# Peptides against a protein of PDB entry 6CSU, part 5

Target 1, 51 residues: chain A of PDB entry 6CSU
Amino acid sequence: GALEELRGQYIKAVKKIKCDMLRYIQESKERAAEMVKAEVLRERQETARKM

## One batch from the design tools (peptide; aimed at target 1 K16 D20 S28, target 1 (a further copy) L22)

Design b2_p27_3_s3 (made by RFdiffusion4, then SolubleMPNN; its pose is not in this set)
Fold by OpenDDE base, seed 5:
Structure b2_p27_3_s3 (fold): chain B 51 residues (1-51), chain C 51 residues (1-51), chain A 27 residues (1-27)
Amino acid sequence: as target 1 above (51 residues)
Amino acid sequence: as target 1 above (51 residues)
Amino acid sequence: GAVIRGTYEELEKIVEEVREELEEAKA
């Protein structure tokens, strides 16, 4: 009935948000790791130039 | 009625999830920035120890 | 009915708003 339909709509919405968030978290971790790696390399280059 | 009551509860719940996600995004950006800063500082310290 | 349709539209709107915020956060 109508109550079951509403429940289904809610669950679907929550699941969509969950999936989007999990993807965001994974992508954010990858970007963060790459950013750290790049920054460390830049720091080493800068230090080398100063020596 | 029960249908309208349940509708209100579901919409409220999803809005809360949205709010929580926005906060998480903001906090994750702050953590990422701090992580990069910390890693740069550690790299400088490591370089200094090797000299 | 109108309540079911209205609920679907409202929930879908909120889901889309979350997606938009997540995409903006990638930049």
Scores: peptide ipSAE 0.408, ipTM 0.791, DockQ to the pose 0.818
OpenDDE base, seeds 1, 2, 3, 4: peptide ipSAE 0.408, 0.407, 0.407, 0.405; ipTM 0.791, 0.792, 0.791, 0.791

Design b2_p27_4 (made by RFdiffusion4)
Pose (drawn by RFdiffusion4):
Structure b2_p27_4 (pose): chain A 51 residues (1-51), chain B 51 residues (1-51), chain P 27 residues (1-27)
Amino acid sequence: as target 1 above (51 residues)
Amino acid sequence: as target 1 above (51 residues)
Amino acid sequence: AEEALEELEERAEEVMERIDEHIEELE
């Protein structure tokens, strides 16, 4: 039983780390995508200069 | 004994997973920091325009 | 970009704190 418990604790710990990294990554990509939008908007300043 | 050793192994294994996540996160900071230099360099194109 | 880097550093520190807590629970 101790072997099953220890195994269970290990699996739980790594499954939590995976859940944390999954969210961290999804969030990181959204932030990176938000950086793409915010800069296409900075071209407005350029296209206004061209106008 | 065997249970304490098995414990030490699971601990050591998860710490390795942590090290992998840490190296990844450090890389994340470096990449975002590299982006800062990249944006400063595109400003060089616009300052040559202003001259 | 510098602000985005500071926000990334804060999120990274929070993820590492959560990983440490998971390791402490395993210990």

Design b2_p27_5 (made by RFdiffusion4)
Pose (drawn by RFdiffusion4):
Structure b2_p27_5 (pose): chain A 51 residues (1-51), chain B 51 residues (1-51), chain P 27 residues (1-27)
Amino acid sequence: as target 1 above (51 residues)
Amino acid sequence: as target 1 above (51 residues)
Amino acid sequence: EEEEEEELDEEAEEYDELMEEWKEERE
């Protein structure tokens, strides 16, 4: 039983780490995508200068 | 004994997972920091315009 | 081998601090 418990605790610890990295990565990508939008909007300043 | 050793192994294993995540996070900060230099360099194109 | 284990422990503490900070930001 101690072997099953210790195995269970290890699996739980790594599954939590995966869950944390999955949320961190999704969030990171959204931030990066937000950086793409915010800069296409900075072109408005450029296209206004061209106008 | 065997149980304490098995515990030490699971602990060492998850700490390795943490090291992998840490090297990845450090790479994340370096990449975002590299982005800062990249944006400053594009400003160089615009300052040549202003001259 | 003892030095490698100490380095691994320090890296694990750094990772845990970073994950705590990240979860505090989400609160």

Design b2_p27_7 (made by RFdiffusion4)
Pose (drawn by RFdiffusion4):
Structure b2_p27_7 (pose): chain A 51 residues (1-51), chain B 51 residues (1-51), chain P 27 residues (1-27)
Amino acid sequence: as target 1 above (51 residues)
Amino acid sequence: as target 1 above (51 residues)
Amino acid sequence: SMEEEVMEKIDEHIEELEEKTQEIVDE
């Protein structure tokens, strides 16, 4: 039983780490995508200069 | 004994997973920091315009 | 930062594994 418990604890610890990295990554990509939008908007300053 | 050793192994294994996540996160900081230099360099194109 | 927060969560998971696995060994 101790072997199953220890095994269970290990699996639980790594599954949590995965869950944390999955969320961290999704969030990181959204932030990166938000950077893309915020800069296309900065071109408005450029296209206004061209106007 | 066997149980304490097995414990040490699971602990060591998860710590390795932490090391992998850490190196990744450090890389994340470096990449975002590299982005700062890249944006400063594009400003160079615009300052040549202003001259 | 997000980076610090996720590393703190990973440390918490490692500390919980160390605590819960030590309790199993003591039992």

Design b2_p27_7_s1 (made by RFdiffusion4, then SolubleMPNN; from b2_p27_7, 11 letters changed)
Fold by OpenDDE base, seed 5:
Parts: sequence; structure tokens; C-alpha cells
Structure b2_p27_7_s1 (fold): chain B 51 residues (1-51), chain C 51 residues (1-51), chain A 27 residues (1-27)
Amino acid sequence: as target 1 above (51 residues)
Amino acid sequence: as target 1 above (51 residues)
Amino acid sequence: SMEEELLKKIEEAIEELEKESKKIVEE
């Protein structure tokens, strides 16, 4: 009935949002790791040049 | 009626999820910035000690 | 940005819920 359909729409929306958020988190973590790696490398080089 | 009320509650719940995610994103960005800053600092020190 | 993309997707999901739920209630 209408109640079940309404519940279904809610669940659909929540699941979609959940999936999108999980993807965002995963991509964000990967980018953060690469950013740290790049910064570490750049800092090693910069520090060495100043020594 | 009950259906309209339930619809309203579902929409409210999803909007709450959105708000929570916005907060998470903001906090995550701040933590990421601090993490990079800390790694940069640590690498400067470590590199310097090895020179 | 990644954040903007995510927010857009979330908004689309909310809009879809609002649209489809309205149809259900109007029946």
C-alpha cells in the first residue's frame, strides 16, 4: 500500500545517499594519502636543499 | 493525515542525514589539513636529522 | 569539487524522494 511505497522511497533515498557517501569517503582517503605522500616528498627535497 | 505526516518525517530524516554529512565533510577537511601540516613538520625534522 | 559533487548527488536523492513521495500521498 501507500505506506509501504512511502517507506520504500525513503529507504531508496537513504541507501543512495549512503552509497554516495561511502564512495566519497573512499576517494577522499585515497586523495589524502597521495597528498601526504607528495607533501612528504616535497618537504624532504626542500629541507635537504636548505641544509 | 498520517501519510502526509510520515512523508514529512521521512523528508526530515533525509535532510538530517544531509546535514550530518555536511558536518562530516567540514570536519574531515579540517582534519586533513592538520594531518598534512603535521606530516610536513615531522618530515622536516626527520630529514634534517638524517642530513 | 568532490564535496560539491557529493552534495549534488544527495540533493538529487532528496528531490527524488520528495517528488515520488508526493505522488504517493496524492493518490
Scores: peptide ipSAE 0.489, ipTM 0.807, DockQ to the pose 0.825
OpenDDE base, seeds 1, 2, 3, 4: peptide ipSAE 0.483, 0.488, 0.487, 0.486; ipTM 0.802, 0.807, 0.806, 0.803; seed 3 fails the geometry check

Design b2_p27_7_s2 (made by RFdiffusion4, then SolubleMPNN; from b2_p27_7, 12 letters changed)
Fold by OpenDDE base, seed 1:
Structure b2_p27_7_s2 (fold): chain B 51 residues (1-51), chain C 51 residues (1-51), chain A 27 residues (1-27)
Amino acid sequence: as target 1 above (51 residues)
Amino acid sequence: as target 1 above (51 residues)
Amino acid sequence: SMEEELLKKIEEAIKELERESKKIVEE
């Protein structure tokens, strides 16, 4: 009935948000790793320029 | 009626989840910034030790 | 940014719930 349909819509919304959040977390970790590598490289380049 | 009230409760619950996600994103950004700063510091320390 | 994109997706999920649940209540 309407109650079950309403519950279904709630669960659907929550699951969608969960999936989007999990994807964000994964992509965030990947970008963070690349950002750290790039920052370390920039730091080394700065050191080299000052020598 | 009861269905309208339940709808309101479900919407409220999902909006609460949204707020929790916003907080997580903000905290994640702060942790990422601190991690990058720490990595740069470690890189500088490594360079100093090798001199 | 990726954060803004995520927030847009979350908002869309909420709006969909609001829209579809309204139809159910109106039945």
Scores: peptide ipSAE 0.496, ipTM 0.810, DockQ to the pose 0.833
OpenDDE base, seeds 2, 3, 4, 5: peptide ipSAE 0.495, 0.493, 0.493, 0.496; ipTM 0.811, 0.810, 0.807, 0.811; seed 5 fails the geometry check

## One batch from the design tools (peptide; aimed at target 1 D20 S28)

Design b2_p28_2_s4 (made by RFdiffusion4, then SolubleMPNN; failed a check: the pose's geometry; its pose is not in this set)
Amino acid sequence: AKELLEWIEEKEKDLLERVEKEIEELEK

Design b2_p28_6 (made by RFdiffusion4)
Pose (drawn by RFdiffusion4):
Structure b2_p28_6 (pose): chain A 51 residues (1-51), chain B 51 residues (1-51), chain P 28 residues (1-28)
Amino acid sequence: as target 1 above (51 residues)
Amino acid sequence: as target 1 above (51 residues)
Amino acid sequence: EEEVMEKIDEHIEELEEKTKEIVEKYEE
């Protein structure tokens, strides 16, 4: 039983790490995508200069 | 004994997973920091325009 | 980024505490 418990605890610890990395990564990609939008908007300053 | 050793192994294993996540995160900071230099360099194109 | 590393540390501390208690219980 101790072997199953210890095994269970290990699995649980790594499954939590995975869940944390999955959220962190999804958040990081969204932030990166938000950087893409905010800069296409900076081109408005450029296209206004061209106008 | 066997149980304490097994415990040490699971702990050591998860800590390795932590090391992998850490190296990744450090890489994330470096990449975002590299982005800062990249954006400063495109400002160079615009300052040549202003001259 | 620091928060996720803190959460990973908390998961490692929880594994260390719960695995230590399991070992002490089964040794008793």

## One batch from the design tools (peptide; aimed at target 1 L22 I25)

Design b2_p29_4 (made by RFdiffusion4)
Pose (drawn by RFdiffusion4):
Structure b2_p29_4 (pose): chain A 51 residues (1-51), chain B 51 residues (1-51), chain P 29 residues (1-29)
Amino acid sequence: as target 1 above (51 residues)
Amino acid sequence: as target 1 above (51 residues)
Amino acid sequence: EVMEKIDEHIEELEEKTKEIVERWEEEAE
């Protein structure tokens, strides 16, 4: 039983790490995508200069 | 004994997973920091315009 | 923050696995 318990604790620990990294990554990509939008908007300053 | 050793192995294994995540996070900071230099360099294009 | 959460998971694994090993050693004695 101790072997199953220890095995269970290990699996739980790594599954939590995966869950944390999955969220961290999804968030990181959204932040990166937000950077893309905020800069296309900066071109408005450029296209206004061209106007 | 066997149980304490097994415990040490699971601990050591998860710590390895942590090291992998850490190297990745450090890489994330470096990449975002590299982005700062890249944006400063595009400003160079615009300052040549202003001259 | 994510590294703190990973540390918390590692501390929890270390604590719960230590408690499991101590319980099973006491029952065996």

Design b2_p29_4_s1 (made by RFdiffusion4, then SolubleMPNN; from b2_p29_4, 15 letters changed)
Fold by OpenDDE base, seed 1:
Structure b2_p29_4_s1 (fold): chain B 51 residues (1-51), chain C 51 residues (1-51), chain A 29 residues (1-29)
Amino acid sequence: as target 1 above (51 residues)
Amino acid sequence: as target 1 above (51 residues)
Amino acid sequence: DLLKKIEEQIKKLEKESKEIVEKAKKEAE
């Protein structure tokens, strides 16, 4: 019935959002790791110059 | 009626998820910034020790 | 873009839900 269909649509939408979030989190972690790596290398150069 | 009310509840729930995700993203950015800041400070110390 | 995807899912749900309700009303007449 109409209520079951509505419930189904809600559950489907929530599951899709969950999947998208998991992917976003994973990609965000990867970008963050690369950002930290780059910053560390830059900082080593700057610190060495000031020493 | 009951069906319209249930529809409203499901839509409201999905919108709530959207809001929670926006907040999560903002907080994640703030945590990432603090992580980079901490890593920079740590790296300065490590570099200084190796020099 | 995660936000764009979320908005698209919400809009889709709202549209489909509205259609379900309208169908139910017609069947009840």
Scores: peptide ipSAE 0.152, ipTM 0.585, DockQ to the pose 0.800
OpenDDE base, seeds 2, 3, 4, 5: peptide ipSAE 0.126, 0.113, 0.130, 0.139; ipTM 0.545, 0.520, 0.550, 0.593

Design b2_p29_4_s2 (made by RFdiffusion4, then SolubleMPNN; from b2_p29_4, 17 letters changed)
Fold by OpenDDE base, seed 4:
Structure b2_p29_4_s2 (fold): chain B 51 residues (1-51), chain C 51 residues (1-51), chain A 29 residues (1-29)
Amino acid sequence: as target 1 above (51 residues)
Amino acid sequence: as target 1 above (51 residues)
Amino acid sequence: SILEKIEEQIKKLEEESTKIVEEAKKKKE
């Protein structure tokens, strides 16, 4: 009935949000790793120029 | 009615999830920024020692 | 963005749940 359908929609929405967040977290970790890598490389160059 | 109230509860719940996720994202960004800052400082020291 | 995706999911729930409630009203539930 309507109650079961509402419940189903809620569960589906929550599951979708969960999946989107998990994907975001994974992609964010990858971006963070690349950002750190790039920043470290840049910093090495900058520090080397200052030395 | 009962169905309208249930609908309202589900919508409220997912909005709460949204708020929790936004807080998580914000805190994650702050942690990432601090991690990058710390890594840059460490790299400066390491590079300086190598020069 | 992730925020936009979440907002889209909320909007979808709001719209679809409204349809269920309205259909139930039509059926005198």
Scores: peptide ipSAE 0.379, ipTM 0.774, DockQ to the pose 0.767
OpenDDE base, seeds 1, 2, 3, 5: peptide ipSAE 0.377, 0.376, 0.378, 0.378; ipTM 0.773, 0.773, 0.773, 0.773

Design b2_p29_5 (made by RFdiffusion4; failed a check: the pose's geometry)
Pose (drawn by RFdiffusion4):
Structure b2_p29_5 (pose): chain A 51 residues (1-51), chain B 51 residues (1-51), chain P 29 residues (1-29)
Amino acid sequence: as target 1 above (51 residues)
Amino acid sequence: as target 1 above (51 residues)
Amino acid sequence: AEEYLEEVEERGEEVMEKIDEHIEELEEA
């Protein structure tokens, strides 16, 4: 039983780490995508200069 | 004994997973920091325009 | 870009604290 418990604890610990990294990564990509939008908007300053 | 050793192994294993996540996060910082230099370099194109 | 770098640092620190907490929970179990 101790072997099953210890195995269970290990699996739980790594499954939590995975869940944390999954969310961290999804968030990171959204932040990166937000950086893409915010800069296409900075081109408005450029296209206004061209106008 | 066997149970304490098995414990030490699971702990050591998860800490390895932590090391992998850490190296990844450090890389994340470096990449975002590299982005800062990249954006400063594009400003160079615009300052040559202003001259 | 500098503000984005600070956000990347902060998110990295928060997730590493969570990973430390999961390791401490495994050690204390």

Design b2_p29_7 (made by RFdiffusion4)
Pose (drawn by RFdiffusion4):
Structure b2_p29_7 (pose): chain A 51 residues (1-51), chain B 51 residues (1-51), chain P 29 residues (1-29)
Amino acid sequence: as target 1 above (51 residues)
Amino acid sequence: as target 1 above (51 residues)
Amino acid sequence: SEVMEKIDEHIEELEEKTKEIVEKYEKEE
């Protein structure tokens, strides 16, 4: 039983790490995508200059 | 004994997973920091325009 | 990093819970 418990604890620890990295990554990508939008908007300053 | 050793192995294994996540996070910072230099360099194109 | 803090917490929980499991089964033996 100790072997099953220890095994269970290990699996739980790594599954939590995966859950944390999954969320961290999704968030990171969204932030990166937000950087893409905020800069296309900075072209408005450029296209206004061209106008 | 066997149980304490097994415990040490699971601990060591998860710490390895932590090391992998850490190297990844450090890389994340470096990449975002590299982005700062890249944006400063595009400003160079615009300052040549202003001259 | 917040995620590294959470990973540290998960490692601390694994260390504490696995130590308690080992001490429990050593007392039963």

Design b2_p29_7_s4 (made by RFdiffusion4, then SolubleMPNN; from b2_p29_7, 13 letters changed)
Fold by OpenDDE base, seed 4:
Order: structure tokens, then C-alpha cells, then sequence
Structure b2_p29_7_s4 (fold): chain B 51 residues (1-51), chain C 51 residues (1-51), chain A 29 residues (1-29)
């Protein structure tokens, strides 16, 4: 009935949002890792030039 | 009616989830920024010691 | 953000589809 359908829609929406969030977290971690790698490399080069 | 009330509750719950996720994202970004700052500082020190 | 947009779209979808369920149920009464 309508109650079950509403419940189903809610659960589906929450699951979709959860999946999108998990994907975002994973992508964010990957971007952060690459950012750190790049920053570390640049910082090494900059510090080396200053030394 | 009961169906409208349930619908409203589900929408409210999902909006709450949205708010919680946005807060998480913001906090995660802040933590990431601090981690990058710390890593850059450590890398400067390490590179300086190696030079 | 893109995630925020996706979440908002999902909320809008829920709002629309749930309204349709409620209205259909009223018509059946």
C-alpha cells in the first residue's frame, strides 16, 4: 500500500544518498592523497632551492 | 492525514541527513587542510635536514 | 558542491514521488 511505498521511497533515497556520500569520501581521499603527494614534492623542491 | 504526516517525517529525516553530511564534509575539509599544513611543515623540515 | 547537488536532487525526487503516492492514495479513498 501507500505506506509501504512511502517507506520504500525513503529507504531508497537514504541508500542513494549514502552511496553518493561514500563515493564522495573515496574520491576526496584520493584527491587528498594526490594533493599531499604533489605538495610534498613541491615543498621538497622549494626547500632544496632555499638550502 | 496520516500519509501526509509520514511523508513529512521522511522528508524531514532526509533533510536532517543532508545537514549532517554537509557538516561532515565541512569538518573533513578542515581536517584535511590542517593535515596538509602539518605535512608541508614536516616535509620542509625533513628536506632541510637532508640538504 | 557536486555531492550537495546530488543530495538535493534526491530530496526533490523523494518530495515529488512521495507526493504522487499520497495523492494517488487519496484518489483511491
Amino acid sequence: as target 1 above (51 residues)
Amino acid sequence: as target 1 above (51 residues)
Amino acid sequence: SELEKKIEEEIKKLEKESKEIVEKAKEEE
Scores: peptide ipSAE 0.397, ipTM 0.777, DockQ to the pose 0.828
OpenDDE base, seeds 1, 2, 3, 5: peptide ipSAE 0.395, 0.388, 0.391, 0.392; ipTM 0.776, 0.775, 0.775, 0.775

Design b2_p29_8 (made by RFdiffusion4)
Pose (drawn by RFdiffusion4):
Structure b2_p29_8 (pose): chain A 51 residues (1-51), chain B 51 residues (1-51), chain P 29 residues (1-29)
Amino acid sequence: as target 1 above (51 residues)
Amino acid sequence: as target 1 above (51 residues)
Amino acid sequence: EEEEEEEEEEEEEEEEEEEEELEELEEEL
């Protein structure tokens, strides 16, 4: 039983780490995508200068 | 004994997972920091314009 | 023997630093 318990605790610890990294990565990509939008908007200043 | 050793192994294994995630996070900061230099360099294009 | 004690102190310091980094990693995540 101790072997099953220790195995269970290890699996739980790594599954949590995976859940944390999955969220961290999704959030990172969204932040990166938000950086793409915020800069296409900075072109407005460029295209206004062209106008 | 066997249980304490098995415990030490699981602990060492998850700490390895943590090392992988740490190297990745450090790479994340370096990449975002590299982005800062990249954006400063495109400002060079615009300051050549202003001259 | 003194060189071996110094190497052990250095390894202990490296392990403490790695533990601090891993604690910071846990706080971040």

Design b2_p29_8_s1 (made by RFdiffusion4, then SolubleMPNN; from b2_p29_8, 13 letters changed)
Fold by OpenDDE base, seed 3:
Structure b2_p29_8_s1 (fold): chain B 51 residues (1-51), chain C 51 residues (1-51), chain A 29 residues (1-29)
Amino acid sequence: as target 1 above (51 residues)
Amino acid sequence: as target 1 above (51 residues)
Amino acid sequence: SKEEEEEKKKKEEEEKKLEEELKKLDELL
């Protein structure tokens, strides 16, 4: 019935939002990791120059 | 330096967003579970009436 | 269905892995 259909629609929406959020978190993590990587590379270059 | 400070600010923001997203996912799961529970209870009542 | 339950379980496992990876990142940063 209409109530079950509404439930189904809600569950579908929740699942989609969950997936979107997980993707966003993953992408944010990747950006953070890349930022750290870039800094580490700079530090290594600095260390090499001072050796 | 300025770049390290920017990194720090970004990391702080990412951490906060992560926490918010994880909370949202958890709450969404709980809402979905409650919706399923309610439907199961209705189905059981329907079954009982038809017995 | 059993298949739907297995898919749900896989998604939950993936979510858990992601959370663990995020924790590791937080510790690194």
Scores: peptide ipSAE 0.118, ipTM 0.541, DockQ to the pose 0.027
OpenDDE base, seeds 1, 2, 4, 5: peptide ipSAE 0.114, 0.109, 0.113, 0.116; ipTM 0.538, 0.536, 0.516, 0.541

Design b2_p29_8_s2 (made by RFdiffusion4, then SolubleMPNN; from b2_p29_8, 12 letters changed)
Fold by OpenDDE base, seed 3:
Structure b2_p29_8_s2 (fold): chain B 51 residues (1-51), chain C 51 residues (1-51), chain A 29 residues (1-29)
Amino acid sequence: as target 1 above (51 residues)
Amino acid sequence: as target 1 above (51 residues)
Amino acid sequence: EEEEKRKEEEEKKKKEEEEKKLKELDELL
């Protein structure tokens, strides 16, 4: 009935929010990883230049 | 040297951010689960009142 | 049943991808 449908919509909305948050966190981790990669590369280049 | 120490500090900071994000995800999942439980309970109460 | 199984498999794949990316981050550190 209408109440079950409303519940279904609510659950769907909560699931969407959960997925959006997980995506945001994943993207944040990816950005952090890229920053670290860039830093490691810079340090390797610096060490190579000092050799 | 100082550069290796700075690198070490940077790595430590990124590890902390990673852990904080994982905790945030877990807590968000728990909050979403509790919202769903509360909604299911409300609907059960509503159906029981209509009987 | 098939749709539920597909959703569960997709969720599993997403978790595995998250874990893999976390390992990649750890390897970069």
Scores: peptide ipSAE 0.159, ipTM 0.544, DockQ to the pose 0.026
OpenDDE base, seeds 1, 2, 4, 5: peptide ipSAE 0.142, 0.152, 0.123, 0.141; ipTM 0.531, 0.537, 0.525, 0.532; seed 2 fails the geometry check

Design b2_p29_8_s3 (made by RFdiffusion4, then SolubleMPNN; from b2_p29_8, 11 letters changed)
Fold by OpenDDE base, seed 5:
Structure b2_p29_8_s3 (fold): chain B 51 residues (1-51), chain C 51 residues (1-51), chain A 29 residues (1-29)
Amino acid sequence: as target 1 above (51 residues)
Amino acid sequence: as target 1 above (51 residues)
Amino acid sequence: SEKEREEEEKKRKEEEEEEKKLEELDKEL
């Protein structure tokens, strides 16, 4: 009935939000990792210049 | 230096967003579970009335 | 039915596995 349909729609929406959030978290991790990598490379270059 | 501080701030912000999202996902799961539970109880009551 | 119970148990296990994946994802961040 209408109640089952509403429940189904809600669960579907929650699943979608969950997937979107997990993707966003993963992308945020990747961005953070790239920032760390870039900084490490800069620090290595600065260290090399100070030698 | 300033670059390390910026990196640190970015990582901190990403971690905060992650925590907020995980909390939201968990709360969304709990809400979905409660909706399912409520519906199952209603269906059982309807079945009992039809007997 | 027994089949419906098996499908419900399967869904519950999938949800539990997904929660574990979320926790692992949290540890990796």
Scores: peptide ipSAE 0.171, ipTM 0.557, DockQ to the pose 0.029
OpenDDE base, seeds 1, 2, 3, 4: peptide ipSAE 0.168, 0.154, 0.175, 0.161; ipTM 0.554, 0.546, 0.559, 0.551; seed 3 fails the geometry check

Design b2_p29_8_s4 (made by RFdiffusion4, then SolubleMPNN; from b2_p29_8, 12 letters changed)
Fold by OpenDDE base, seed 2:
Structure b2_p29_8_s4 (fold): chain B 51 residues (1-51), chain C 51 residues (1-51), chain A 29 residues (1-29)
Amino acid sequence: as target 1 above (51 residues)
Amino acid sequence: as target 1 above (51 residues)
Amino acid sequence: SKEKEEEERKKKEEEEKLEKELEELDKEL
């Protein structure tokens, strides 16, 4: 009935949210890692300029 | 240095995202629970009308 | 240096803690 359908829709929505959240976290981590790599490169360049 | 500051900012941002996500899912569960309660009530009313 | 090694260990511990917290979040979903 309608209750079972609503329950099914809820479970489907929660699963979608979980997947979207995990993807967002992963993408955020990847972007942060690239920012760190860029910063490390800049710091190495600054250190080299001081030598 | 700038690298440590960036790392700190990243950690802070991730913590904020985590908190926002937990709040969102909790609110979603609460809304879903209320929808289920409302549906159960409607189904009980329909059952009663058939008696 | 021992101080640098300790700092790196602390950073790794913080990252591992964050990863564990994210894993627990995943389990709760």
Scores: peptide ipSAE 0.137, ipTM 0.547, DockQ to the pose 0.154
OpenDDE base, seeds 1, 3, 4, 5: peptide ipSAE 0.126, 0.136, 0.124, 0.128; ipTM 0.558, 0.563, 0.564, 0.562; seed 3 fails the geometry check

## One batch from the design tools (peptide; aimed at target 1 Q9 Y10 I17)

Design b2_p30_1 (made by RFdiffusion4)
Pose (drawn by RFdiffusion4):
Structure b2_p30_1 (pose): chain A 51 residues (1-51), chain B 51 residues (1-51), chain P 30 residues (1-30)
Amino acid sequence: as target 1 above (51 residues)
Amino acid sequence: as target 1 above (51 residues)
Amino acid sequence: SKLTIYEEVFYGEEIEEEEEEEEEEEEEEE
């Protein structure tokens, strides 16, 4: 039983690390995508200069 | 004994997973920091315009 | 109770340091 418990604890610990990294990554990509939008908007300053 | 050693192994294994996630996060900082230099360099194109 | 694998990996050193600080405070009070 101790072997099953220890194995269970290990699995739980890693599965939590995966859940944390999955959220961190999704968040990081969204932040990166938000950087793409905020800069296409900065081109408005450029296209206004061109106007 | 066997249980304490098995415990040490699971602990060491998860710490390895943590090392992998840490090297990744450090890379994340470096990449975002590299982006700062890249944006400063595009400003160079615009300052040549202003001259 | 004893720490799980997760708690040992992420908090085990911090908990040991807190226990050492509490022992030092008890020695200073004595």

Design b2_p30_2_s4 (made by RFdiffusion4, then SolubleMPNN; its pose is not in this set)
Fold by OpenDDE base, seed 1:
Structure b2_p30_2_s4 (fold): chain B 51 residues (1-51), chain C 51 residues (1-51), chain A 30 residues (1-30)
Amino acid sequence: as target 1 above (51 residues)
Amino acid sequence: as target 1 above (51 residues)
Amino acid sequence: EEEEEERIREILRGTYEELEKIVEEVRELL
C-alpha cells in the first residue's frame, strides 16, 4: 500500500544518497591527490627558475 | 498517523543527510587547501636543504 | 496520500538538485 511504497522510496533515497556520497568522497580524494601532485611539480619548477 | 510519521522521518533523514553532505564538502575543501599548503612548504624546505 | 507522496518526491528532487550543484562547484574548484 501507500505506506509500504513510501517506506520503499525512503530506503531507495537513502541508499542512493549513500552511494553518491561515497563516490563523491572517492573522486574528491583523487582530485585532491592530483592537485597536490601538480602543485608540487609547479613549485619545483618555479624554485628552479628562481635559483 | 503512521503515514504522517513515516513522512516526517523521511524528511528529517533527508535534511540530516543534506547537512552532512554540506559539512563534508566544506571540511573536504579545507583539508585540501591545507594539504596543498603543507606540501608546498615541505617542498620548499626540502629544495632549500638540497641546495 | 498521493499528495503526500508527491511532496516527498519534490523534496527529494530539490535536495539532489542542490547537492548536484554544490558537487559540480567543488569539482570545478579542485
Scores: peptide ipSAE 0.100, ipTM 0.432, DockQ to the pose 0.125
OpenDDE base, seeds 2, 3, 4, 5: peptide ipSAE 0.089, 0.091, 0.092, 0.099; ipTM 0.468, 0.474, 0.474, 0.483

